# Peptides against a protein of PDB entry 4U39, part 93

Target 1, 302 residues: chain A of PDB entry 4U39
Amino acid sequence: SIKVIGVGGGGNNAVNRMIENEVQGVEYIAVNTDAQALNLSKAEVKMQIGAKLTRGLGAGANPEVGKKAAEESKEQIEEALKGADMVFVTAGMGGGTGTGAAPVIAQIAKDLGALTVGVVTRPFTFEGRKRQLQAAGGISAMKEAVDTLIVIPNDRILEIVDKNTPMLEAFREADNVLRQGVQGISDLIATPGLINLDFADVKTIMSNKGSALMGIGIATGENRAAEAAKKAISSPLLEAAIDGAQGVLMNITGGTNLSLYEVQEAADIVASASDQDVNMIFGSVINENLKDEIVVTVIATG

## One batch from the design tools (peptide; made by RFdiffusion4, then SolubleMPNN)

Design b2_p17_4_s3 (from b2_p17_4, 7 letters changed)
Fold by OpenDDE base, seed 3:
Structure b2_p17_4_s3 (fold): chain B 302 residues (1-302), chain A 17 residues (1-17)
Amino acid sequence: as target 1 above (302 residues)
Amino acid sequence: MEVLLVGTKQEVLDALR
């Protein structure tokens, strides 16, 4: 089974966005120290952590409170994650609960023998230096606790949105990028296809790989597959080129008019931008909601 | 490299036509 665990406010917003986009074949768990915020989650499983420590009043933007809250609730977290083959841990770094609890939850998932993937954001520069410093500590702790860590630099989202984009919409786009990172992997595993991906192949690419890079490309029109692939490999979300990656996961998602030629063209572009000895897995997904759009997601590991 | 067509049986059959 695949479990997605949203940790704190940002992680729970991302989980809500996944549920709203009908991400299939995954179980959703919402974790928070704030009981009122947790009640707004759309997840089937809702877990309040650190009930004795915080009394449901949240972590007060303190990562040490988030950490201690997860440690207090260790047995409950273990029970909720038990029997998962794969666990996605999603959080917005820089806050109290997400920054402190996400590494503890990730370590619990890994100790249970699940393939543990972190999908987290760095805060925007406008959120201030304190959040950036807290996020750096949380990301360092996540690297030790996961098999693969995808870090989304929120400031790079400002390069793909309009300059007049309101702050609230920039946070919604960060939640959407977190969704795309989880869905880009989970759809390859959880969605029944003509060709099923062996979960062993995913384990080979993602186990003990450390930091991963994610690129996303979206396009429409006659050359949409090639344009989406080129945008993905040159995405502002990529902190480096994918040419040095030991493993690549590619997802090509399109509407019912997605052709085999378009899938092949996009795959050839990403393969040509990768190392010759790269372990690449690519999948194509049909999503009727995309109509004329193609979305290419590239995750580079190693 | 094998292309994984992931979708409903009908969606994938329609995409291969």
Scores: peptide ipSAE 0.045, ipTM 0.668, DockQ to the pose 0.102
Fold by OpenDDE base, seed 1:
Structure b2_p17_4_s3 (fold): chain B 302 residues (1-302), chain A 17 residues (1-17)
Amino acid sequence: as target 1 above (302 residues)
Amino acid sequence: MEVLLVGTKQEVLDALR
């Protein structure tokens, strides 16, 4: 089974966005120290952590409170994660609960033998230096606790949105990028295709790989597959080129008109930008909600 | 939502053929 855990406000917003986009084949768990915020989650499983420590009033933007809250609730977290083959831990870093609790939850998942993937954001520069410093500490702790850590630099989202985009929409786009990172992997595993991926191959690419990079490309028109693939490998979300990656996960999502030729063309572009000896897994997904768009997600590990 | 093909590069390329 695949479990997606949203931790704190940003993680729970991302989980809500995943549920709204009908990401299939995963169980959703919302975790928070704030009981009122937790009630706004769309997840089936809602877990309040640190009830004794925080009294449901949240972590007060203190990562140490978030950490202690997860430690207090360790047994409940273990029970909720039991039997998962894969666990996604998603959080907005820089806050109290997400920054402090996400590494603890990730370690619990890893100790249970789940393939543990972190998908987290760095705060925008406008959120201030304190949040950036807290996020750096949380990201360091996540890197030790996960098999693979995808870090999304929110400031790079500002390069893919219009300059007039309201601050609220920039946060919604951060939630959407978190969704794309989780969905890009989960769709390859959770949904039976014409060719089923061995979960062992995913483990080979993602186990103990440390930091991963994510690129996203979206295009329309006659060359949409090639354009989407080129945008993905040159994505502003990539902090480096994918040519040095030991592993690549690629998702090609299109509408009902997605052709085998388009899948091949996109896969060839990403493969040509990768090392010849790279362990590449790719999948093609039909999403009926995508009319003329192709979305290419590339995750580079190693 | 349907997943058409998932596999290694070689497996999917072989299936496209």
Scores: peptide ipSAE 0.142, ipTM 0.764, DockQ to the pose 0.387
Fold by OpenDDE base, seed 4:
Structure b2_p17_4_s3 (fold): chain B 302 residues (1-302), chain A 17 residues (1-17)
Amino acid sequence: as target 1 above (302 residues)
Amino acid sequence: MEVLLVGTKQEVLDALR
């Protein structure tokens, strides 16, 4: 089974976005120290952590409270994650609960023998230096606790949205990018296809790989496949080129009009941008909710 | 209906033919 655990406010917003987009084949778990915020989760499984420590009043933007809250609730987290083959831990770094609890939850998942993938955000620079410093500590702790860590630099989202985008919409886009990172991987595993990927192949690419890079490209029109693939490999979300990656997960998602030619063209672009000896997992997804859009997601590991 | 083709590049291409 695949479990997606949203930790704290940002992680729970991302989980809500995943549920709203009907991401299939995954179980959703919402974790928070704030009981009121947790009640707003759309997840079936809602877990309040650190009830004794926080009394449901949240972590007060303190990562140490988030950490201790997860430690207090360890047995409950273990029970919620039990039997998962894969666990996605999603959080916004820089806060209290997400920053402190996500590494603890990730370690619990890993200790249970699940393939543990972190998908987290760095705060926007405008959220201030304190959040950036807290996020750096949380990301460092996540890196030690996961098999693969995808870090989304929120400031790079400002390069893909309109400059007049309201702050609230920039946070919603961060939640959407978190969704795309989880979905880009989970679709390759969770959805029964004409060709089923062996979970062993996913483990080979993702186990103990440390930091991964994620690129996303979206395009429409006649050259949409090539354009989407080029946007993915040159995505502002990529902190480096993918040419040195030991592993690549590629997802090409289109509407019912996605052609074999478009799939081939996009795959060739990503393969040509990768190492010749790269271990590549490739997936093609038909999403009926997509009209004329192609979405290419590239996750580079190693 | 969501359709997923997952595997190696060649496997996916073969299934789409």
Scores: peptide ipSAE 0.138, ipTM 0.773, DockQ to the pose 0.299
Fold by OpenDDE base, seed 2:
Structure b2_p17_4_s3 (fold): chain B 302 residues (1-302), chain A 17 residues (1-17)
Amino acid sequence: as target 1 above (302 residues)
Amino acid sequence: MEVLLVGTKQEVLDALR
């Protein structure tokens, strides 16, 4: 089974966005120290952590409280994650609960033998230096606790959105990028296809790889596949080029008009931008909600 | 949602032939 665990406010917003976008084949778990915020989750499983420590009042933007809350609730987290083959841990770094609890939850998942993937955001620079410093500590702890860590630099979202995008929409886009990181992988595993992916191949690419890079490209029109692929490999979300990556996961999502030629063209572009000896997994996904759009997601590991 | 093809680069390329 695949489990997606949203940790704290940002992680739970991302999980809500995943549920709203009908990300299939995954179980959703919402974790928070704030009981009122947790009640707003759309997840089927809702877990309050650190009930004794926090009394449901949240972590007060303190990562040490988030950490201790997850440690207090270890047995509950273990029971909720038990039997998962894969666990996505999603959180916004820089806060209290997400920053402190996500590494603890990730370690619990890994210790249970699940392939553990972190999908986390760095805060925007405008959220202030304290959040950036707390996020750096949380990201370091996540890197030790996961098999693969996808870090989304929120400041790079400002390069892909309109300059007039309201701050609230920038946070929604961060939640959407978190969604795309999880969905880009989960769709390849959880959705039946003409060719079934061996989960062993996913484990080979993602196990003990440390930090991963994610690129996203969206395009429409006659050259949409090539344009989407080129945008993905040159995505502002990539902190580095993918040419040195030992592994690549590629998702090509289109509407019912997605052609085999478009899939091949996009895959060839990403493959050509990667190392010659790269272990690449790619999949083509039909999303009936996509009309003329192609979405290419690239996750580079190693 | 439907996944058409998922696999290694080589597996998918082979299936596309």
Scores: peptide ipSAE 0.101, ipTM 0.725, DockQ to the pose 0.390

Design b2_p17_4_s4 (from b2_p17_4, 7 letters changed)
Fold by OpenDDE base, seed 5:
Structure b2_p17_4_s4 (fold): chain B 302 residues (1-302), chain A 17 residues (1-17)
Amino acid sequence: as target 1 above (302 residues)
Amino acid sequence: MEVLLVGKKSEVLAALR
């Protein structure tokens, strides 16, 4: 089974966005120290952590409280994650609960033998230096606790949205990019497509790879496959070019009109931009909600 | 036709062409 665990406010917002977009074949768990915020989760499983420590009042933006809250609730987390083959841990780094609890939860998943993937955001620069420093500590702890860590630099979202985009919409876009990171991988395993991957193949490319970068490209029209692939490999979300990556995971998602030719064209572009020695996984997914759009997601590991 | 392509770049490119 595949489980997605949202940790703290940002992680729970991302999980809500995943549920709203009907991400298939995954079980959702919402984790928080704030009982009121947790009640707003759309997840089937809602877990309050650190009930003795926090009394449901949250972590007060302190990562050490988030960490201790997850440690207090270890047995409950273990039972919720039991039997998962894969666990996505999603969080907004820089807060109290997400930053502190996500690494603990990731380690619990990994110790249970699940393929553990972190999908997390760095805070925007405007959230202040304290959040950025807390996020750096949380990301460092996540790297040790996961098989692969996708880090989304929120400041790069400002390069793909309009300059007049309200702050609230920038956070919604961060939640959407977190969704795309989880869905881009989970769909390759859980959703029937033109090319379905074995979980063993995903495990080979994602196990013990450390940090990963994600690029996304979306296009429509006659050259949509090539355009989406070019946008993905040149995405502002990529902090480095994919030519230095040891592994590349590519998802091509389209509507029912997605052709094998479009799939081959997009895959050739991404493969051609990759290193000669790269281990590449490619998968294609049919999403009936996509009419004329193609979405290419590239995850570069190593 | 389900084509699973997992491997080195050279193998992937060869299978796509």
Scores: peptide ipSAE 0.032, ipTM 0.660, DockQ to the pose 0.549
Fold by OpenDDE base, seed 3:
Structure b2_p17_4_s4 (fold): chain B 302 residues (1-302), chain A 17 residues (1-17)
Amino acid sequence: as target 1 above (302 residues)
Amino acid sequence: MEVLLVGKKSEVLAALR
């Protein structure tokens, strides 16, 4: 089974965005120290952590409170994660609960023998230096606790949105990029009819790989497959080129009109940009909501 | 049609041709 855990405010917003986009074949768990914020989650499983420590009033933007809250609730977290083959831990780094609790939850998942993938954001520069410093500490702790860590630099999202984009919409786009990172992997495993990906192939590419980079490309029109693939490998979200990666995961998602030619064209572009000795997984997914759009997600590991 | 290819770059590129 695949479990997705949203940790703190940003992680819970990302989980809500996944549920709203009908991400299939995963169980959703919302984790928070704030009981009022947790009640707004759309997740089936809602877990309040650190109830004795915080009394449901949240972590006060303190990562040490988030950490201690997860440590207090260790047995509850273990029971919620039990029997998972794969665990996604999603959070916005720089806050109290997400920054402090996400590494503890990730370590619990890993100790249970699940393939543990972190999908986290760095805060925007406008959130201030304190949040950036807290995020750096949380990301360091996540690297030790996961098999693969995808880090989304939120400031790079500002390069792909309009300059007049309101601050609230920039956070919604960060939640959407977190969704795309989880969905880009989970759809390859959980979508019925994708013959030939076993969970062992995913383990080979993602186990003990450390930091990973994600690129996303979206296009429409006659050359949409090639354009989406080129945008994905040159994405502002990629802090480095994919040619140094030991593993590449590629998801090509389109509407019911997605052709085999378009899948081959997009996969050839990504493969041509990758290292000669790279292990690759290429998957295609049909999403009826995309109509004329193609979305290419590339995850580079190692 | 959903297509899934897994393998080394050389094997994947050969299957795409």
Scores: peptide ipSAE 0.038, ipTM 0.647, DockQ to the pose 0.772
Fold by OpenDDE base, seed 1:
Structure b2_p17_4_s4 (fold): chain B 302 residues (1-302), chain A 17 residues (1-17)
Amino acid sequence: as target 1 above (302 residues)
Amino acid sequence: MEVLLVGKKSEVLAALR
């Protein structure tokens, strides 16, 4: 089974976005120290952590409170994660609960033998230096606790949205990018009928790889597959080129009109931008909610 | 949601040809 755990406010907003977009084949768990915020989660499983420590009033933007809250609730987290083959831990770094609790939850998942993937954001520069410093500490702790850590630099989201995008929409786009990171991987695993792809192949690419980078490309029109693939490999979300990666996961998502030719064209572009000896996993997905759009997600590991 | 093809680079590219 695949479990997605949203940790704190940003992680739970991302989980809500995943549920709203009908990401299939995954179980959702919302974790928070704030009981009122947790009640707004759409997840089936809602877990309040650190109830004795925080009394449900949240972590007060203190990562040490978030950490201690997860430690207090360790047995409950273990029970919720038991039997998972894969665990996604999603959080907005820089806060109290997400920054402190996500590494503890990730370590619990890893200790249970799950393939543990972090999908986290760095805060926007406008959230202030304190958030950035807290996020750096949380990201460092996540690296030690996961098999693969996808770090989304929120400031790079501002390069892919309109310059007049309101701050609230920039946060919504961060939630959407977190969704795309989880969905881009989960769609490759959760679907029956994989061509010579087993969960051991995913483990080979993702186990103990440390930091990963994600690129996203979206396009429409006659050359949409090629354009989406080119945008993905040159995405502002990529802090480096994919040519140095030890592993690449590629998801090509289109509407009901997605052709085999378009899948091939996009796959060939990403494959040509990657090392010859790279371990690559490709998937193509039909999403009926996509009309004329193709979305290419590339995750580079190692 | 339908998955058309998922696999390793070599297998996917071979199946697409």
Scores: peptide ipSAE 0.026, ipTM 0.637, DockQ to the pose 0.438
Fold by OpenDDE base, seed 4:
Structure b2_p17_4_s4 (fold): chain B 302 residues (1-302), chain A 17 residues (1-17)
Amino acid sequence: as target 1 above (302 residues)
Amino acid sequence: MEVLLVGKKSEVLAALR
């Protein structure tokens, strides 16, 4: 089974966005120290952590409170994650609960023998230096606790969206990028392909790889597949080129009109940008909610 | 159409052609 655990406000917003986009084949778990915020989750499983420590009033933007809250609730987290083959831990770094609890939850998942993937955001620069410093500590702790860590630099989202984008919409786009990172991997595993992905192949590419880079490309029109693939490999979300990666996961998602030719064209572009000896996982997915759009997600590991 | 390919780049490209 695949479990997606959203940790704190940002992680829970991302999980809500995943549920709203009908991401299939995954179980959703919402974790928070704030009981009121947790009640707004759309997840089937809702877990309040650190109830004794916080009394449901949240972590007060303190990562140490988030950490201790997860430690207090360790047994409950273990029970909720038990039997997962793969666990996605999603959070916004820089806050209290997400920054402190996500590494603890990730370690619990890893200790249970799940393939543990972190998908987290760095705060926007406008959230201030304190959040950036807290995020750096949380990201470092996540890197030790996961098999693969995808870090989304929120400031790079501002290169994809209009500069006049309201702050609330920039956060919604961050939630959407978190969704795309989780969905781009989960769809490869959960969607029955023509070639069954052995979960062992995913483990080989993602186990103990440390930091991964994610690129996303979206396009419409006649050359949409090629444009989406080119946008993915040149994505502002990529902190480096994919040509040095030991592993590449590629997802091509389109509507019901996605052609085999478009799939081949996009795959050839990403493969041509990758190392000759790269281990590649490639999947194509039909999403009926996509009209004329193609979405290419590239995750580079190693 | 759902296509899933796993392997080395050369194998993936060969399967797509």
Scores: peptide ipSAE 0.029, ipTM 0.663, DockQ to the pose 0.845

Design b2_p17_5_s1 (from b2_p17_5, 5 letters changed)
Fold by OpenDDE base, seed 2:
Structure b2_p17_5_s1 (fold): chain B 302 residues (1-302), chain A 17 residues (1-17)
Amino acid sequence: as target 1 above (302 residues)
Amino acid sequence: MEVFLVGTKDEVLAALR
């Protein structure tokens, strides 16, 4: 089974966005120290952590409170994650609950023998220096606790959105990018393909790889496949080029008019930008809601 | 309905043919 656990306010907003977009084949768990915020979750499983420590009033933007809250609730977290083959831990770094509790939850998942993937955001620079410093500590702790860590730099989202984009829309786009990171992997595993992927191949590419890079490209028109692939490998979300990546997860999503030629063209562009001996997991998705759009998601590991 | 093709690059390309 695949479980997605949203930790704190940002993680729970991302989980709500995943549920609203009908991401299939995953179980959703919402975790928070704030009981009022947790009630707004759309997840089937809702877990309040640190009830004795926080009395449901949240972590007060203190990561040490978030950490202690997860430690207080360890047995409940273990029970909720038990029997998962894969666990996604999603959080907004820089806050109290997400920054402190997400590494503890990730370690619990890993200790249970699940393939543990972190998908987290760095705060926007406008959220202030304190959040950036707290996020750096949380990301370091996540890197030690997971098999693969995808870090989304929120400031790079401002490069792909309109300059007039309201602050609330920028946060929604961060939730969408978190969704795309989870979905781009979960769709490769949870959805019955024409070719059954061995979960062992996913484990080989993602186990103990540390930090991963994620790129997204969207295009329309006659060269849409090549343009989407080129945008994915040059995405502002990539902190580095994918050259030398030993593992690549690639998802190509298109409408009912997606051709074999377009799939091949996009895959060849991504493969040519990767290591010569790259282990590539490739998936193609037909989404009837996509008209002329192609979406390419690339996750590079190693 | 979403249809998924999953595998290695060569396997997916072979299944689409």
Scores: peptide ipSAE 0.030, ipTM 0.581, DockQ to the pose 0.314
Fold by OpenDDE base, seed 5:
Structure b2_p17_5_s1 (fold): chain B 302 residues (1-302), chain A 17 residues (1-17)
Amino acid sequence: as target 1 above (302 residues)
Amino acid sequence: MEVFLVGTKDEVLAALR
């Protein structure tokens, strides 16, 4: 089974975005120290952590409170994660609960033998230096606790949105990028396809890989496949080039008019930008809602 | 209808032919 665990406010917003976008084949768990915020989750499973420590009043933007809250609730977290083959841990880094509890939850998942993937955001620079410093500590702790860690630099979202984009929409876009990171992997595993990928192949590409890079490209028109692939490998969300990546997860999503030629063209562009000995897992998805759009998601590991 | 193809590049391309 695949479980997605949203940790704290940002993680729970991302989980809500996943549920709203009907990400299939996963179980959703919302975790928070704030009982009122947790009640607003759309997840089927809602877990309040650190009830004795926080009394449901949240972590007060303190990562140490988030950490201790997860430690207090370890047995409950273990029970909720039991039997998962894969666990996604999603959080907004820089807060109290997400920053402190997400690494603890990730370690619990890993200790249970699940393939543990972190998908987290760095705060925007405008959220202030304190959040950036707390996020850096949380990301470091996540890196030790997961098999693969995708870090989304929120400041790079400002390069892909209009300059007049309201602050609330920038946070919604961060939640959407978190969704795309989880969905881009989960669709490869959880969705019955014409070809079923062995979960062992996913484990080979994602186990003990450390930090992963994520790129997204969207295009329309006659060259949409090539343009989407080129945008994905040059995405502002990439902190580095994908050259030398030992593993690549690629998802090509298009409408009912997605052609074999377009799939081939996009896959060849991504493969040519990767290492010669790259282990590539490829997924093609037909989504009737995309009409003329092609979306290419690339996750580079190693 | 959502159609998913998952595998190696060559496997997916072979199945789409």
Scores: peptide ipSAE 0.120, ipTM 0.732, DockQ to the pose 0.320
Fold by OpenDDE base, seed 1:
Structure b2_p17_5_s1 (fold): chain B 302 residues (1-302), chain A 17 residues (1-17)
Amino acid sequence: as target 1 above (302 residues)
Amino acid sequence: MEVFLVGTKDEVLAALR
């Protein structure tokens, strides 16, 4: 089974966005120290952590409280994660609960033998230096606790949205990028295809790989596949180029008019931007709701 | 109908033919 665990406010907003977009084949767990915020989750499983420590009043933007809250609730977390083959841990770094609890939850998942993938955000620069420093500590702790860590730099989202985009919409786009990171991997595993990957192949690419890079490209028109692939490998979300990546997970999503040639062209562009001996897992999705758009998601590991 | 194909590049390309 695949479990997605949202940790704290940002992680739970991302989980709500995943549920709203009907991301299939995954079980959703919402974790928070704030009982009122947790009640707003759409997840079937809702877990309050650190009930004795926090009394349901949240972590007060203190990562040490978030950490201790997860440690207090370790047995409950173990029970909720038991039997998962894969666990996605999603959080907005820089807060109290997400920053402190997500590494503890990730370690619990890894200790249970699940393939543990972190999908987390760096705070926007406008959230202030304190959040950036807390996020850096949380990301460092996540890196040690997961098999693969995808870090989304929220400031790079401002490069892909209109300059007049309201702050609230920029946070919604961060939730959407977190969704795309989880869905881009989970669809490869959980969605019954005409060809199913062996989960062993996913483990080979993602196990003990440390930091991963995620790129997204969207295009329309005659060269849409090539343009989407080029945008994905040059995505502002990439903190570095994907050159030399030993593992790549690629998803190409298009409408009913997605051609074999377009799929091949996009895959060849991404492969050519990677190591010559790249282990590539490739997925193609036909979504009837996509008219003329192609979406390419690339996750580079190693 | 959503169609999903997952595999190596060559496997996916072979199935789309």
Scores: peptide ipSAE 0.089, ipTM 0.712, DockQ to the pose 0.307
Fold by OpenDDE base, seed 4:
Parts: sequence; structure tokens; C-alpha cells
Structure b2_p17_5_s1 (fold): chain B 302 residues (1-302), chain A 17 residues (1-17)
Amino acid sequence: as target 1 above (302 residues)
Amino acid sequence: MEVFLVGTKDEVLAALR
């Protein structure tokens, strides 16, 4: 089974966005120290952590409270994650609960033998230096606790949205990018394909790889596949080029008019930008809600 | 209906033919 665990406010907003977009084949778990915020989760499984420590009043933007809250609730987290083959841990880093609890939850998942993938955001620069410093500590702890860590630099989202985008919409876009990171992987595993990937192949690419890079490209028109692929491999979300990546997860999503030629063209662009000996897992998805758009998601590991 | 083709590049390309 695949479980997605949203940790704290940002993680739970991302989980809500995943549920709203009907991301299939995953079980959703919402975790928070704030009981009121947790009640707003759309997840079937809701877990309040650190009930004794926080009394449901949240972590007060303190990562140490978030950490201790997860430690207090360890047995409950273990029970909720038990039997998962794969666990996605999603959080907004820089806060209290997400920053402190997500590494603890990730370690619990890993200790249970699940393939543990972190998909987290780095705060916007405008959230202030304190959040950036807290996020850096949380990201470091996540890197030790996961098999693969995807870090979304929120400031790079400002390069792909209009400069006049309201602050609330910038956070919604961060939630959407977190969704795309989880979905781009989960669709490769959880969706009945004409060809089913062995979960062993996913483990080979993702186990103990440390930091992964994520790129997204969207395009329309005659050269949409090539354009989307080029945008993905040059995405502002990539902190580095994917050249030399030993593992690549690629998802190509299009409408009912997605052609074999477009799929091949996009795959060849991504493969050509990767290591010559790249282990590539490839998925093509037909989404009837896409009209003329192609979405290419690339996750590079190694 | 969402249709998914998941596999190696060669497997996916083979299934689409």
C-alpha cells in the first residue's frame, strides 16, 4: 500500500489538494498538533500528535515542539503507517509541526521498512529568516530520515507564476507543486497500467538516494511534448541540472489526443539530458480533463 | 477513463504500438 502523510499546516493543505485532484491509489493521513486545523483536513485518517504536550493548540512555530509531539505519539504513528510499502511524507518546512514532526514520522516509516519519500517545501524568503533557518534544520533532519527527499524551493514558484499573484495563491501553488511531486511518483506505482512496474524497480531508483530534483513542464500547441519536456529539464524548481542523474522517474500526462510520437519525443529529450546509463522509469498518463496540455514531470535521483 | 502506461521506456513504447 501507498500512504501519503501530511504533516502540519502546509502538509495538510497539500494533502487536501491531492484529495481535491483525486490522486488515486493512495491512503491519506493528516497529522497535526493543532486540533482545529486538523478538523479541516479532507483526509480519512486524522491524527492529532502531542495531545499531552500541546493540548491541541499547535506547536507555536517551534520545531522542537513538533518533534516532541511526534515522539509522544510514536506508537500511533507506527500503527497508522504499518503495512505501507511506500510512505510519502509531505510538509511545509519552517513552521513548528511540519519541521519538527516530519523527520520523526519519516524515520518511523523507514524503520517499518517502507520506501520513505519526503516531499517538502522550503519557505518563501518573505516568510523571514527565522523560517528559513528552521527549514534548513528540518530539511537536514529529513534527509537523514528518508530514502529520497524532494525539496521544493517556494521562491522558484514565483518564477512560474505572475508577479502580481496574491500571497494566498502563491501558497496554493506550493500545495499544487507538492501534489505534483507526490502524484508524479504515485501514478507510476498505484495506477493500473498496461504495464505494471515492479515495486522493486521503484525501490532500486529511490532507496537511499538522498536528495532528488524535481522538474515540471507544461505546454500546448504543435510542439507541446518537446516543449513540456524541455521545460521540465530546465524547470526553475530544479536546483541543478539533471545531467549525471543515475535514476529518473518520468511522467508524461496528456489528454485523449496524446500520441505515441509525443510520448517518445518527450522521453527522448529527458533521456538525452540524463546520464547515458540512466535507470529510467517512465509513465504515460491519459487525463481526460487535459484538453491540449501536456504535463511532463521529471524526478531525478542519484 | 484515465489510461496509464507504466514501465521502462521500451516497454511503454512497445505497448503503445
Scores: peptide ipSAE 0.028, ipTM 0.652, DockQ to the pose 0.310

